# Peptides against a protein of PDB entry 2MBZ, part 46

Target 1, 143 residues: chain A of PDB entry 2MBZ
Amino acid sequence: GINLTPEEKFEVFGDFDPDQYEEEVRERWGNTDAYRQSKEKTASYTKEDWQRIQDEADELTRRFVALMDAGEPADSEGAMDAAEDHRQGIARNHYDCGYEMHTCLGEMYVSDERFTRNIDAAKPGLAAYMRDAILANAVRHTP

## One batch from the design tools (peptide; made by RFdiffusion4, then SolubleMPNN)

Design b2_p15_5_s2 (from b2_p15_5, 5 letters changed)
Fold by OpenDDE base, seed 5:
Structure b2_p15_5_s2 (fold): chain B 143 residues (1-143), chain A 15 residues (1-15)
Amino acid sequence: as target 1 above (143 residues)
Amino acid sequence: SRRAAGALAFLSAHH
């Protein structure tokens, strides 16, 4: 799991406990390249690394929420750029994330209730908005 | 959010 003390985990992740999903993740995806890459990359992560990842995610969430509040469509340049940054962040921090993979992730955000609930905690409909932006970004990069 | 980011990191990586 994450190499942090319980206190550090609480400081970084709050009430969310990523370790509660460890067994399910291993059972469902333990044989995938994404799982292997993520385990290899994150094995050396410090508290500061995890905090940086959380800060990046929070910033991206704020960007998407701001776009929604401004009435910008999910296929706007702003929304697609945010989706691209999201894709690149996954690639840097966890595993190779091409446009096809990213689209699959976007679909999961709206099809898995746990993801939808967690994402929409920031703003109702955010998961669907992100999915649409991810799809639009993938389309513009796959002519 | 922190909760969303954590879920994304672990669950999104495995689908």
Scores: peptide ipSAE 0.074, ipTM 0.762, DockQ to the pose 0.556; fails the geometry check
Fold by OpenDDE base, seed 4:
Structure b2_p15_5_s2 (fold): chain B 143 residues (1-143), chain A 15 residues (1-15)
Amino acid sequence: as target 1 above (143 residues)
Amino acid sequence: SRRAAGALAFLSAHH
């Protein structure tokens, strides 16, 4: 699990405990390359690393929300660029994330109600918007 | 944030 004290976890994640999903994630995905890579990368993460990751996620959320509020389509250049940054962030922090993987994640955001609820807390429909932007970004990068 | 943490919780392995 995440190697932080309860106090550090609370400071970074608030009332949410990511380790509550450890068993489920391991049972469902423990034999995948993504799981292995993530475990290896995050094993050495400090509290500051986790906080940075959260801040990056928040910044990206604000970008998508701003695009939605401005009425920009999910397949706009701005939305696709945000999706690309999202993909690169996953690759940098967790595991290799190609465009196929990214589209699968986008679909999970709308098909897994736990993800949908968490994402849409920022703005209703955000998960669907992100999914559409992710797909559009993948398409424009596919020959 | 709590929201971001929730989204990232499964990102480590879900695909």
Scores: peptide ipSAE 0.075, ipTM 0.754, DockQ to the pose 0.466
Fold by OpenDDE base, seed 2:
Structure b2_p15_5_s2 (fold): chain B 143 residues (1-143), chain A 15 residues (1-15)
Amino acid sequence: as target 1 above (143 residues)
Amino acid sequence: SRRAAGALAFLSAHH
């Protein structure tokens, strides 16, 4: 699990324990390269690392919401760039994330209710917007 | 955030 004290976990994640999903994640994806890479990378993460990851995620969320509020289509330059940054963030922090993998993640965001409700908490339809931006970004990088 | 924390838990592994 996440190598933080209870106090550190509270400071970073609040009254939410992400390790509550550890068993399910292991059961569903425990034999994948992504899982192994993530466990290897995050094993050395400090509170500061986890906080940075949270901040990056929040910033990206605000960026997508701003694009939606501005009426920018999901296949706009801005939305695709945000999707690219999202992909690269996953690659840096967790596991190799090519465009095909990223597209699969985008589909999960709209097909897994738990992801959808968590993402759409920031703005209704955000998960679908992200999925569409992710797909558009993948297409432009995979002629 | 709780949203990000939950996403990270699942983000650790995907297909």
Scores: peptide ipSAE 0.075, ipTM 0.755, DockQ to the pose 0.436
Fold by OpenDDE base, seed 3:
Structure b2_p15_5_s2 (fold): chain B 143 residues (1-143), chain A 15 residues (1-15)
Amino acid sequence: as target 1 above (143 residues)
Amino acid sequence: SRRAAGALAFLSAHH
């Protein structure tokens, strides 16, 4: 789990504890390479590391929202670039994330209602927009 | 953020 004090968790995540999903995640995906890599990487993360990850995620969220507000299609160059940065962020912080893996994550964003609700809290339809951008980015990078 | 915290919980998962 996340090795932070209750105070540190509040400072980083607000009034929310992501560890509430730990057992479910382990039961569903505990035998995957992605899970193992994530556990190994995050085991050493400090408060500052988690804060950086949160800041990166928030920045990407703002970027996608701005694209949507500007009317840019999810398969636009701007949206696909944001999707690429999202993929690379996952790779840096959690586990190897190729384009196939990324598309699977995109599908999860729209198929798991809990994930959809969390993402769409920033803007309705954001999860679907991200999924479409992720797919488009994967296609353009698949010769 | 609450959204990011929730997303991170599911990021360890795939498929």
Scores: peptide ipSAE 0.075, ipTM 0.753, DockQ to the pose 0.414

Design b2_p15_5_s3 (from b2_p15_5, 6 letters changed)
Fold by OpenDDE base, seed 5:
Structure b2_p15_5_s3 (fold): chain B 143 residues (1-143), chain A 15 residues (1-15)
Amino acid sequence: as target 1 above (143 residues)
Amino acid sequence: MKRSAGALAFLSAHF
């Protein structure tokens, strides 16, 4: 698990408890390269590292929300660039994330109600918007 | 309490 004190976990993740999903994560992903890579990378992460990751995610969320509020299509350059940054962020912090993997994640955002609810807490429809942007970004990078 | 959107990235990274 995440090697933070309870106080540090609260400061970084707030009311979200990642430990609740540890067993499910192991059951679903325990035999994947992504799981191995994530375990290897995050094992040394400090509170500051996790906070940075959260800050990056928050900024990306605000960016997508701003695009939606501006009426920008999910296949706009701005939305696709945000999707690309999302993909690259996963690659830097967790595991190799190609476009196929990224599209799978996008589909999960709209098919798993837990993800949908979590994402749409920032703005209703955000999960679907992100999924569409992820797909569009994958298409433009996969001729 | 501040809600962290980073929870999404964490969940996405694991399942």
Scores: peptide ipSAE 0.085, ipTM 0.752, DockQ to the pose 0.466
Fold by OpenDDE base, seed 4:
Structure b2_p15_5_s3 (fold): chain B 143 residues (1-143), chain A 15 residues (1-15)
Amino acid sequence: as target 1 above (143 residues)
Amino acid sequence: MKRSAGALAFLSAHF
């Protein structure tokens, strides 16, 4: 799990409790390489590491929202670049994330109501926009 | 817009 005190967890994640998903994640993905890699990488993470990850995610969300507000298509260069940065962020912090894996994650954002609701809290339709950008980015990198 | 975006990265990591 997350090696932080309850106080630290609140400071980093606020009302979001990541531990409430641990059992479900283990049951669904516990035997995958991605799960193993994530456990190994995050085992050494400090409060500052988790905070950095959250800040990076917030910045990315702001980028996508700005693109949407500007009317940029999800398959625009700007949106695809943001999707690429998202993929690379997952790869650095959690597990190897190829384009196929990334498209699967994007699909989950729109098919799992919990993800959709969480993402769209920033802006309605953001989950779908991200999914489309992720897919477009994967296509341009898969000749 | 709150720090809700930070939760997204974590959720992505947890499949």
Scores: peptide ipSAE 0.087, ipTM 0.753, DockQ to the pose 0.496; fails the geometry check
Fold by OpenDDE base, seed 3:
Structure b2_p15_5_s3 (fold): chain B 143 residues (1-143), chain A 15 residues (1-15)
Amino acid sequence: as target 1 above (143 residues)
Amino acid sequence: MKRSAGALAFLSAHF
């Protein structure tokens, strides 16, 4: 799992404990390439690495919220660019994330209430907005 | 639908 002390985990993730889902995820997806890649990449991650990843996620969250507040549609260039950055961030930090995988993740954000609740903590409807932006970004990059 | 594996699966809820 994540090799941080309880204090470090609280500093990085707050009240959210990602380790509480480790067994469930391993049971469902432990045989996937994404799981293998993620385990290999994150095995050596330090507190600073996890903090950086969280900071990147927070920045993207603020960016999406700002787009929503400005009334930009989820298929705007701004929203699609934010979705692209989100995809690339996953690819850098965790596992290869093509457009098909990204759209599947977007659907999960709105179909799994645990994801929806966590994402919408920043702004109600954010998960749906992200899903729509992810889909639009995938469409524009499909030949 | 495909989902991310490991603790990372729900870490994506921070994204």
Scores: peptide ipSAE 0.076, ipTM 0.758, DockQ to the pose 0.113
Fold by OpenDDE base, seed 2:
Structure b2_p15_5_s3 (fold): chain B 143 residues (1-143), chain A 15 residues (1-15)
Amino acid sequence: as target 1 above (143 residues)
Amino acid sequence: MKRSAGALAFLSAHF
């Protein structure tokens, strides 16, 4: 689990408790390299590290919302660049995230109601927009 | 305190 005190967890995540998903994550992904990499990488994370990750995610969310509000299509350069930054953020903070992995995550955003609900809380349709941007970004980087 | 949008990134990294 996350090596933070209950107080620190509250300060970073609020009412959200990431550790409530630990069992499910282990069951679904416990045998993957991504899981092992993430566990190893995050084991040393401080409160400040987790806060930075949250801040980066918040910023990216605002960026996608702004693109949607501006009417930019999900396959626009701006949306694809945001998707690329999202992919790279996962790579820096958690595990190696190639384009195929990223597209799988994008599909999860629209197929898992829990993700869809959480993402669309920022703006209805954001999950689908992100999925489409992720796919477009992957396509433009296909050899 | 409501969860941040960053909580989603955490979940995305683990799921």
Scores: peptide ipSAE 0.084, ipTM 0.749, DockQ to the pose 0.473

Design b2_p15_5_s4 (from b2_p15_5, 4 letters changed)
Fold by OpenDDE base, seed 5:
Structure b2_p15_5_s4 (fold): chain B 143 residues (1-143), chain A 15 residues (1-15)
Amino acid sequence: as target 1 above (143 residues)
Amino acid sequence: TRRAAGALAFLSAHF
């Protein structure tokens, strides 16, 4: 698991408890390269590292929300660029994330109610918007 | 106290 004290976990993740998903994560992903890479990278992460990751995610969320509020299509350059940054963030912090993997993640955001609820807490429909932006970004990078 | 929007990336990275 995450090598933070309970207090540090609370400061970084707030009311979200990542530890409750540890067993499910192992069951679903335990035999994948993504799981191995993530474990290797995050094993040395400090509180500051996790906080940085959360800050990056928060900023990206605000960026997508702003795009939606402005009425920008999910296949706009701005939305696709945000999707690309999302993909690259996963690649830097967790595991190699190609466009196919990214589209699979996007589909999960709308098909798994836990993800949908978590994402849409920022803005209703955000999960679907992100999925569409992810798809559009993948298309433009895969002629 | 605050909801971690970054939970999305964490969950995506694990399942």
Scores: peptide ipSAE 0.103, ipTM 0.754, DockQ to the pose 0.481
Fold by OpenDDE base, seed 2:
Structure b2_p15_5_s4 (fold): chain B 143 residues (1-143), chain A 15 residues (1-15)
Amino acid sequence: as target 1 above (143 residues)
Amino acid sequence: TRRAAGALAFLSAHF
């Protein structure tokens, strides 16, 4: 689990407890390299590290929402760049994330209701927009 | 939201 005190967890995540997913995550993904890398990398994370990750996620969300509000298509340069930054952020903070992995994550965002609900809380259709941007970004980087 | 970001970070070990 996250190596934070209850107080620190509250400061970073509020009433949400990420560790509530630990067992499910282990059962679904415990045998993947991504899971192992994430567990290893995040084991040393401080409160400040987790807060930074949350801030980065919030910033990216705002960026995608702004693109949608501006009417930019998901395959626009701006949307694809945001998708690329998302991919790189995952790579820096959690696990190696190539374009194929990223597209799989994008599909999960629209196929797993829990992801869809949480993402679309910022703006309806955001999960689908992100998925489309992720796919477009992957395509433009295909050899 | 923090809740949404947290869910993204930990649900299914994906972000």
Scores: peptide ipSAE 0.107, ipTM 0.760, DockQ to the pose 0.484
Fold by OpenDDE base, seed 1:
Structure b2_p15_5_s4 (fold): chain B 143 residues (1-143), chain A 15 residues (1-15)
Amino acid sequence: as target 1 above (143 residues)
Amino acid sequence: TRRAAGALAFLSAHF
């Protein structure tokens, strides 16, 4: 799991413990290259690394929320750029994430209620907005 | 939120 003390995990993730999903993740993705890459990369992550990842994710969330509040469509340049940054963030921190993989993740965000609930905690409909932006970004990069 | 942000990659092939 995450190589942090319980105290550090609480500071970074609060009451949400990602390790509670370890068994499910292993069962569903344990035989994928993505899983291997993620395990290899994150094995050396410090508290500061995890905090940075959370900060980046929080910033991205704020960007999407701001776009929604401004009425920008999910296929706007701004929304697609945010989606691209999301993809690149996954690639940098976890595993190689091409546009096909990214669209699959986007669909998961709206089809798995756990993801939907977690994402929409920031703003109702955010998961769907992200999915749409992810799809639009993938389309523009794979004509 | 931190919770929302962290869940995205953690559940997709993280652990």
Scores: peptide ipSAE 0.101, ipTM 0.765, DockQ to the pose 0.573
Fold by OpenDDE base, seed 3:
Structure b2_p15_5_s4 (fold): chain B 143 residues (1-143), chain A 15 residues (1-15)
Amino acid sequence: as target 1 above (143 residues)
Amino acid sequence: TRRAAGALAFLSAHF
């Protein structure tokens, strides 16, 4: 799991404990390449690494919220660019994330209430907006 | 928010 003390986990993740999902993730995805890559990459992550990842996520969240507040459609250049940055962030920090994988993640964000609730904590409808932007970004990059 | 950021990062990475 994440090698942080309870205090460090609180500093980085607040009241959310990612380790509560460890067994479920292993059960559902333990035989996938994505799972293997993620475990290999994150095994050496420090508190500072996890904090950096959270900061990147926060920045993207603010960016999407700003787009929504401005009335930009999810298939706008701005929203699709934010989705692309999201995809690339996953690729850098966790596992190879192609456009097909990214669209699958987007669908999960709206189909699993746990994901939806956690994402929408920033703004109601954010998960759906992200899903739509992710799909649009994948479409524009499909030859 | 820390909770939201943590959830977003973890959920995106861990299915």
Scores: peptide ipSAE 0.097, ipTM 0.755, DockQ to the pose 0.602

Design b2_p15_6_s1 (from b2_p15_6, 5 letters changed)
Fold by OpenDDE base, seed 4:
Structure b2_p15_6_s1 (fold): chain B 143 residues (1-143), chain A 15 residues (1-15)
Amino acid sequence: as target 1 above (143 residues)
Amino acid sequence: SSAGGAIAAYSAYLL
């Protein structure tokens, strides 16, 4: 979990309130290994750690937006590589994230309007683009 | 960005 003060959370996440997801995630995923891994891994995170995670996520967002602006398909090598880096980032920072799990996350980005709204704030259709790139990346890595 | 925040925050709690 995020052990920052409300002020620190604002400094890192801005107007986005991460606490709005805590209860729901606990209800949906609280009994999973992923949840346990994330709790254990993030327990020692400092504000600077969370800021680095946020910066990495922002960089990924900009990368996907740039791909969209360039007209690159979501199943292009560039888009799939961005999706792979996203998956690996989750694995490093939070929990073991296999391709199936990653695909589930991507699907959530388009099925949960809260996520869609937040993601598409950067660019309309970004959530769908990311979902498609995540799926394509998963497919190319599935024997 | 809000996109990054949402992804990071959800991942923090989900996994």
Scores: peptide ipSAE 0.215, ipTM 0.813, DockQ to the pose 0.650; fails the geometry check
Fold by OpenDDE base, seed 3:
Structure b2_p15_6_s1 (fold): chain B 143 residues (1-143), chain A 15 residues (1-15)
Amino acid sequence: as target 1 above (143 residues)
Amino acid sequence: SSAGGAIAAYSAYLL
């Protein structure tokens, strides 16, 4: 689990308790390299590290929302750049995330209702927009 | 947490 006290977890994640998914994640992804890398990398994370990760994710969300509000297509350079930053962020904080993996994550965002509901809380259709941007970015980097 | 926060939390456990 996340190496934080209950108080620290609350300070960073608020009402959201990531540990509630520990068992499911282990069962679904425990045999993957991504899972292993994530556990190894995050084992040393401090409260400040987790807060930074949250802040980065929030900023990215704001970028995508802004792009949508501006009417930028998901396959625009702006959207694809945001997707690329998303991919790199995952790689930096969690596990090696190539374009194929990223595309799979994007698909999960629209196929898993839990992800869709959570993401779209920021803006309706955001999950689909992100998925499309992720796919477009993968395509442009893998011609 | 926002959508991004949820994704980050999932990435920590859900892949």
Scores: peptide ipSAE 0.199, ipTM 0.809, DockQ to the pose 0.572; fails the geometry check
Fold by OpenDDE base, seed 2:
Structure b2_p15_6_s1 (fold): chain B 143 residues (1-143), chain A 15 residues (1-15)
Amino acid sequence: as target 1 above (143 residues)
Amino acid sequence: SSAGGAIAAYSAYLL
């Protein structure tokens, strides 16, 4: 889990409580390698580590929004590159994230209304755009 | 919270 004090959690995540997902994630993913790897890797994370992860996620969001604003299609090179960076970020910070897993995450972004709402808060349709970019990136990397 | 923050928070437990 996230081994931060309540104050540290507030500083990093603000009004968003990540602990609300712990039980659900354990139920849905607790028997997977991804869950095991994430628990092992994040066990040593400091506040600074979590802040870096947040910063990386925010940067990715801005990047996708910029692509959408520019009218770049989700299967453009720019969008697929952003999706690839997202996949690699998950691999570095959490667990081995293959293209199949990444595609699964993309589908979750549009099928789980909680994620859709949270993501689209940055820009309407962002979740769908990310999903499409993730899928396109997966396709081009699995010929 | 940002879109990325929500994803990261979920990933902390799921990923």
Scores: peptide ipSAE 0.214, ipTM 0.811, DockQ to the pose 0.606; fails the geometry check
Fold by OpenDDE base, seed 1:
Structure b2_p15_6_s1 (fold): chain B 143 residues (1-143), chain A 15 residues (1-15)
Amino acid sequence: as target 1 above (143 residues)
Amino acid sequence: SSAGGAIAAYSAYLL
């Protein structure tokens, strides 16, 4: 799991316990390259690393919310660029994240009620908006 | 926690 003390985890993630997903992720993805890459890369992460990752995720959330508030379509350049940054963030911090993988993640955001609930806490419909932006970004990058 | 936190946490394990 994440190599942080309970106190450090609270400082970074607050009331959210990332370990809630550890077993499920292992069961679903444990035999994939993504899982192996993530475990190897994150094994050396410090509290500060995780905090940075959290900050990046929060910034992305704010960006998508701002796009929604502005009425920008999920397939707008702005929304697709935000989706691309999300994909690149995953690639940088965790594992090689191609467009197909990213699309799978987007679909999970709307099909798994736990994710939908957590994401939509920022703004109702955010999960669906992100999914649509992720899909649009994948399409534009697929010749 | 934020929406991003949940995404990051899952990605962390999937990553």
Scores: peptide ipSAE 0.214, ipTM 0.811, DockQ to the pose 0.623; fails the geometry check

Design b2_p15_6_s2 (from b2_p15_6, 7 letters changed)
Fold by OpenDDE base, seed 3:
Structure b2_p15_6_s2 (fold): chain B 143 residues (1-143), chain A 15 residues (1-15)
Amino acid sequence: as target 1 above (143 residues)
Amino acid sequence: SSAGGTIAALSAYLL
């Protein structure tokens, strides 16, 4: 799991405890390269690293919300660029994330109600918007 | 944790 003390975990994640999903993650994804890479990368992460990751995710969320509020289509350059940054962030922080993998993640955001509910806490429909932007970005990069 | 933070954590762990 995350190499932080309970106090540090609370400081970074608040009431959310990623370790609650440890068993489920291992059962579903334990045999994937993504899981292996993520475990290897995050094993050395400090509290500051995790906080940075949280901040980056928050910024991305705000960016997508702003695009939605501006009426930008999910296949606009702005939305696709945000999706690309999302993909690159995953690649940098967790595991190699190609466009196919990214598209699969986007689909999960709308098919798994836990993800949908958590994402849409920022804005209703955000998960679907992200999924659509992710797909559009994948398409433009793999013509 | 904000929605964005949750996205990051779940994407990393739940994959």
Scores: peptide ipSAE 0.158, ipTM 0.815, DockQ to the pose 0.534
Fold by OpenDDE base, seed 5:
Structure b2_p15_6_s2 (fold): chain B 143 residues (1-143), chain A 15 residues (1-15)
Amino acid sequence: as target 1 above (143 residues)
Amino acid sequence: SSAGGTIAALSAYLL
């Protein structure tokens, strides 16, 4: 798990508790390369590293919300670029994230009610918008 | 911080 004190976890994640998913993740994905890579990378992360990751996610959220507010389609260049940055962020911080994996994540955002509720807290429909942008970005990068 | 279960964090943690 995340090597932070309860106080540090609260400072970084607030009311969100990532540990509530650890058992489920291990049960479903414990034998995958992604799980192994994530555990290896994050094992050395400090509080400041986790805070940086949260800040990056917040910035991306604001970016998608701004695109939606501006009426930009999910398959616009701006939305697809945001999706690409999201994919690259996962690859940099956690595990290799190809376009197929990214598309699967996008589908999870709209099919798993827990993700949908959490994502749409920023703006209703954001999960679906991200899914569509992720798919569009994957399509434009497929030969 | 203002962060409380971000999209990227959730995506990475569940995989």
Scores: peptide ipSAE 0.177, ipTM 0.819, DockQ to the pose 0.467
Fold by OpenDDE base, seed 1:
Structure b2_p15_6_s2 (fold): chain B 143 residues (1-143), chain A 15 residues (1-15)
Amino acid sequence: as target 1 above (143 residues)
Amino acid sequence: SSAGGTIAALSAYLL
Protein backbone atom coordinates (compact mmCIF):
# COMPACT_ATOMS: atom_id res chain seq x y z
CA GLY B 1 0.00 0.00 0.00
CA ILE B 2 0.94 3.60 0.53
CA ASN B 3 4.14 3.82 2.54
CA LEU B 4 3.03 6.53 4.95
CA THR B 5 2.32 6.57 8.65
CA PRO B 6 -1.28 7.00 9.74
CA GLU B 7 -0.46 10.57 10.69
CA GLU B 8 1.10 11.30 7.32
CA LYS B 9 -1.85 9.73 5.54
CA PHE B 10 -4.21 11.97 7.43
CA GLU B 11 -2.14 15.03 6.64
CA VAL B 12 -2.17 14.21 2.94
CA PHE B 13 -5.53 12.55 2.35
CA GLY B 14 -7.56 13.78 5.30
CA ASP B 15 -10.54 11.61 6.07
CA PHE B 16 -10.04 9.53 2.94
CA ASP B 17 -8.11 6.32 3.47
CA PRO B 18 -6.83 4.86 0.20
CA ASP B 19 -6.06 1.60 1.96
CA GLN B 20 -9.75 0.85 2.26
CA TYR B 21 -9.77 0.09 -1.46
CA GLU B 22 -6.51 -1.81 -1.64
CA GLU B 23 -8.01 -5.27 -1.54
CA GLU B 24 -10.73 -4.47 -4.05
CA VAL B 25 -8.21 -2.88 -6.38
CA ARG B 26 -5.97 -5.90 -6.14
CA GLU B 27 -8.83 -8.24 -6.86
CA ARG B 28 -10.06 -6.26 -9.85
CA TRP B 29 -6.82 -4.95 -11.31
CA GLY B 30 -4.04 -7.00 -9.79
CA ASN B 31 -3.24 -8.77 -13.02
CA THR B 32 -3.10 -5.65 -15.18
CA ASP B 33 -0.11 -3.70 -16.41
CA ALA B 34 -1.55 -0.59 -14.82
CA TYR B 35 -1.50 -2.20 -11.40
CA ARG B 36 2.06 -3.38 -11.79
CA GLN B 37 3.27 -0.01 -13.02
CA SER B 38 1.48 1.83 -10.25
CA LYS B 39 2.87 -0.37 -7.51
CA GLU B 40 6.36 0.00 -8.89
CA LYS B 41 6.14 3.78 -9.18
CA THR B 42 4.41 4.54 -5.91
CA ALA B 43 6.58 2.22 -3.85
CA SER B 44 9.22 4.95 -3.66
CA TYR B 45 6.85 7.85 -3.12
CA THR B 46 7.42 10.06 -0.12
CA LYS B 47 4.90 12.12 1.75
CA GLU B 48 5.93 15.04 -0.39
CA ASP B 49 5.24 13.06 -3.54
CA TRP B 50 1.74 12.19 -2.41
CA GLN B 51 1.15 15.77 -1.37
CA ARG B 52 2.20 16.95 -4.80
CA ILE B 53 -0.27 14.53 -6.35
CA GLN B 54 -3.00 15.90 -4.09
CA ASP B 55 -2.08 19.46 -5.01
CA GLU B 56 -2.28 18.62 -8.69
CA ALA B 57 -5.68 17.05 -8.15
CA ASP B 58 -6.86 20.10 -6.22
CA GLU B 59 -5.84 22.37 -9.04
CA LEU B 60 -7.60 20.18 -11.55
CA THR B 61 -10.77 20.20 -9.47
CA ARG B 62 -10.71 23.97 -9.23
CA ARG B 63 -10.17 24.18 -12.95
CA PHE B 64 -13.13 21.99 -13.80
CA VAL B 65 -15.36 23.76 -11.30
CA ALA B 66 -14.38 27.10 -12.78
CA LEU B 67 -15.23 25.85 -16.24
CA MET B 68 -18.62 24.65 -15.05
CA ASP B 69 -19.30 27.93 -13.28
CA ALA B 70 -18.43 29.79 -16.45
CA GLY B 71 -20.85 27.64 -18.41
CA GLU B 72 -18.17 26.21 -20.66
CA PRO B 73 -19.25 23.03 -22.44
CA ALA B 74 -17.54 19.83 -21.40
CA ASP B 75 -16.29 19.51 -24.98
CA SER B 76 -14.79 22.99 -25.00
CA GLU B 77 -11.07 23.38 -25.50
CA GLY B 78 -10.73 24.41 -21.89
CA ALA B 79 -12.49 21.34 -20.59
CA MET B 80 -10.71 18.99 -22.96
CA ASP B 81 -7.36 20.50 -21.99
CA ALA B 82 -8.19 19.91 -18.34
CA ALA B 83 -9.07 16.32 -19.18
CA GLU B 84 -5.79 15.92 -21.03
CA ASP B 85 -3.90 17.23 -18.02
CA HIS B 86 -5.76 14.71 -15.90
CA ARG B 87 -4.74 11.89 -18.21
CA GLN B 88 -1.14 13.03 -18.26
CA GLY B 89 -1.12 13.29 -14.49
CA ILE B 90 -2.22 9.69 -14.19
CA ALA B 91 0.42 8.65 -16.68
CA ARG B 92 3.13 10.57 -14.86
CA ASN B 93 2.24 9.49 -11.36
CA HIS B 94 0.70 6.04 -11.66
CA TYR B 95 0.55 4.12 -14.93
CA ASP B 96 0.48 4.52 -18.67
CA CYS B 97 -2.95 5.97 -19.29
CA GLY B 98 -4.06 5.91 -22.88
CA TYR B 99 -7.24 7.50 -24.11
CA GLU B 100 -9.18 4.25 -23.93
CA MET B 101 -8.16 3.76 -20.33
CA HIS B 102 -9.05 7.35 -19.59
CA THR B 103 -12.52 7.00 -21.06
CA CYS B 104 -13.02 3.88 -18.95
CA LEU B 105 -12.14 5.93 -15.90
CA GLY B 106 -14.61 8.59 -16.92
CA GLU B 107 -17.38 6.04 -17.25
CA MET B 108 -16.54 4.65 -13.84
CA TYR B 109 -16.86 8.13 -12.36
CA VAL B 110 -20.53 8.21 -13.29
CA SER B 111 -21.42 4.53 -12.96
CA ASP B 112 -19.93 3.81 -9.54
CA GLU B 113 -21.80 5.70 -6.85
CA ARG B 114 -18.72 5.82 -4.64
CA PHE B 115 -16.85 7.77 -7.28
CA THR B 116 -19.77 9.98 -8.17
CA ARG B 117 -20.42 10.88 -4.56
CA ASN B 118 -16.82 11.74 -3.84
CA ILE B 119 -16.27 13.74 -7.01
CA ASP B 120 -19.55 15.61 -6.82
CA ALA B 121 -18.68 16.70 -3.31
CA ALA B 122 -16.85 19.56 -5.00
CA LYS B 123 -19.77 20.42 -7.26
CA PRO B 124 -22.89 18.50 -8.27
CA GLY B 125 -22.48 17.12 -11.74
CA LEU B 126 -18.71 17.35 -11.72
CA ALA B 127 -18.28 13.62 -12.34
CA ALA B 128 -20.48 13.76 -15.41
CA TYR B 129 -18.73 16.90 -16.61
CA MET B 130 -15.36 15.23 -16.23
CA ARG B 131 -16.58 12.12 -18.03
CA ASP B 132 -17.82 14.19 -20.93
CA ALA B 133 -14.61 16.19 -21.09
CA ILE B 134 -12.54 13.01 -20.94
CA LEU B 135 -14.52 11.50 -23.77
CA ALA B 136 -14.29 14.63 -25.88
CA ASN B 137 -10.56 14.84 -25.31
CA ALA B 138 -10.14 11.21 -26.30
CA VAL B 139 -12.14 11.76 -29.48
CA ARG B 140 -10.12 14.76 -30.59
CA HIS B 141 -6.89 12.83 -30.06
CA THR B 142 -8.10 9.70 -31.85
CA PRO B 143 -9.94 10.97 -34.94
CA SER A 1 -9.80 15.68 2.42
CA SER A 2 -10.05 18.12 -0.44
CA ALA A 3 -12.07 17.61 -3.57
CA GLY A 4 -8.87 17.51 -5.54
CA GLY A 5 -7.45 14.94 -3.20
CA THR A 6 -10.52 12.85 -3.81
CA ILE A 7 -9.88 12.92 -7.53
CA ALA A 8 -6.32 11.79 -6.97
CA ALA A 9 -7.48 9.03 -4.66
CA LEU A 10 -10.16 7.91 -7.08
CA SER A 11 -7.68 7.85 -9.92
CA ALA A 12 -5.57 5.64 -7.73
CA TYR A 13 -8.49 3.24 -7.50
CA LEU A 14 -7.19 1.70 -10.69
CA LEU A 15 -3.75 1.32 -9.17
Scores: peptide ipSAE 0.174, ipTM 0.819, DockQ to the pose 0.534
Fold by OpenDDE base, seed 2:
Structure b2_p15_6_s2 (fold): chain B 143 residues (1-143), chain A 15 residues (1-15)
Amino acid sequence: as target 1 above (143 residues)
Amino acid sequence: SSAGGTIAALSAYLL
């Protein structure tokens, strides 16, 4: 699991406890390459690494919210660029994330209520906007 | 925690 003290986990993740999902994740994803790669990469992560990942997520959220507030379509260049940065961030921090995998993640954001509720806490409809941007980005990179 | 931080934490569910 995440090698942080309870205090560090609270500082980084706040009220969210990633450990509560460890068993479910192992059951659903334990046999995938993504799970293996993620466990391998994150095993060496420090508090600073996890904080960086959280900061990147915060920045991404602000970016998408700004696009929505500006009325930019989810298939706009700006939204697709944000989706691409999201995909690359997953690849750097966790596991190889191709466009097919990314679209699957985007679909999960709108089909899993836990994700939808927490994402939309930043702005109603954000999860759907992200899903659409992710799909559009995948399409433009699939000649 | 921020909404962005929550997104990152939830992403770990799939990671």
Scores: peptide ipSAE 0.179, ipTM 0.819, DockQ to the pose 0.507; fails the geometry check

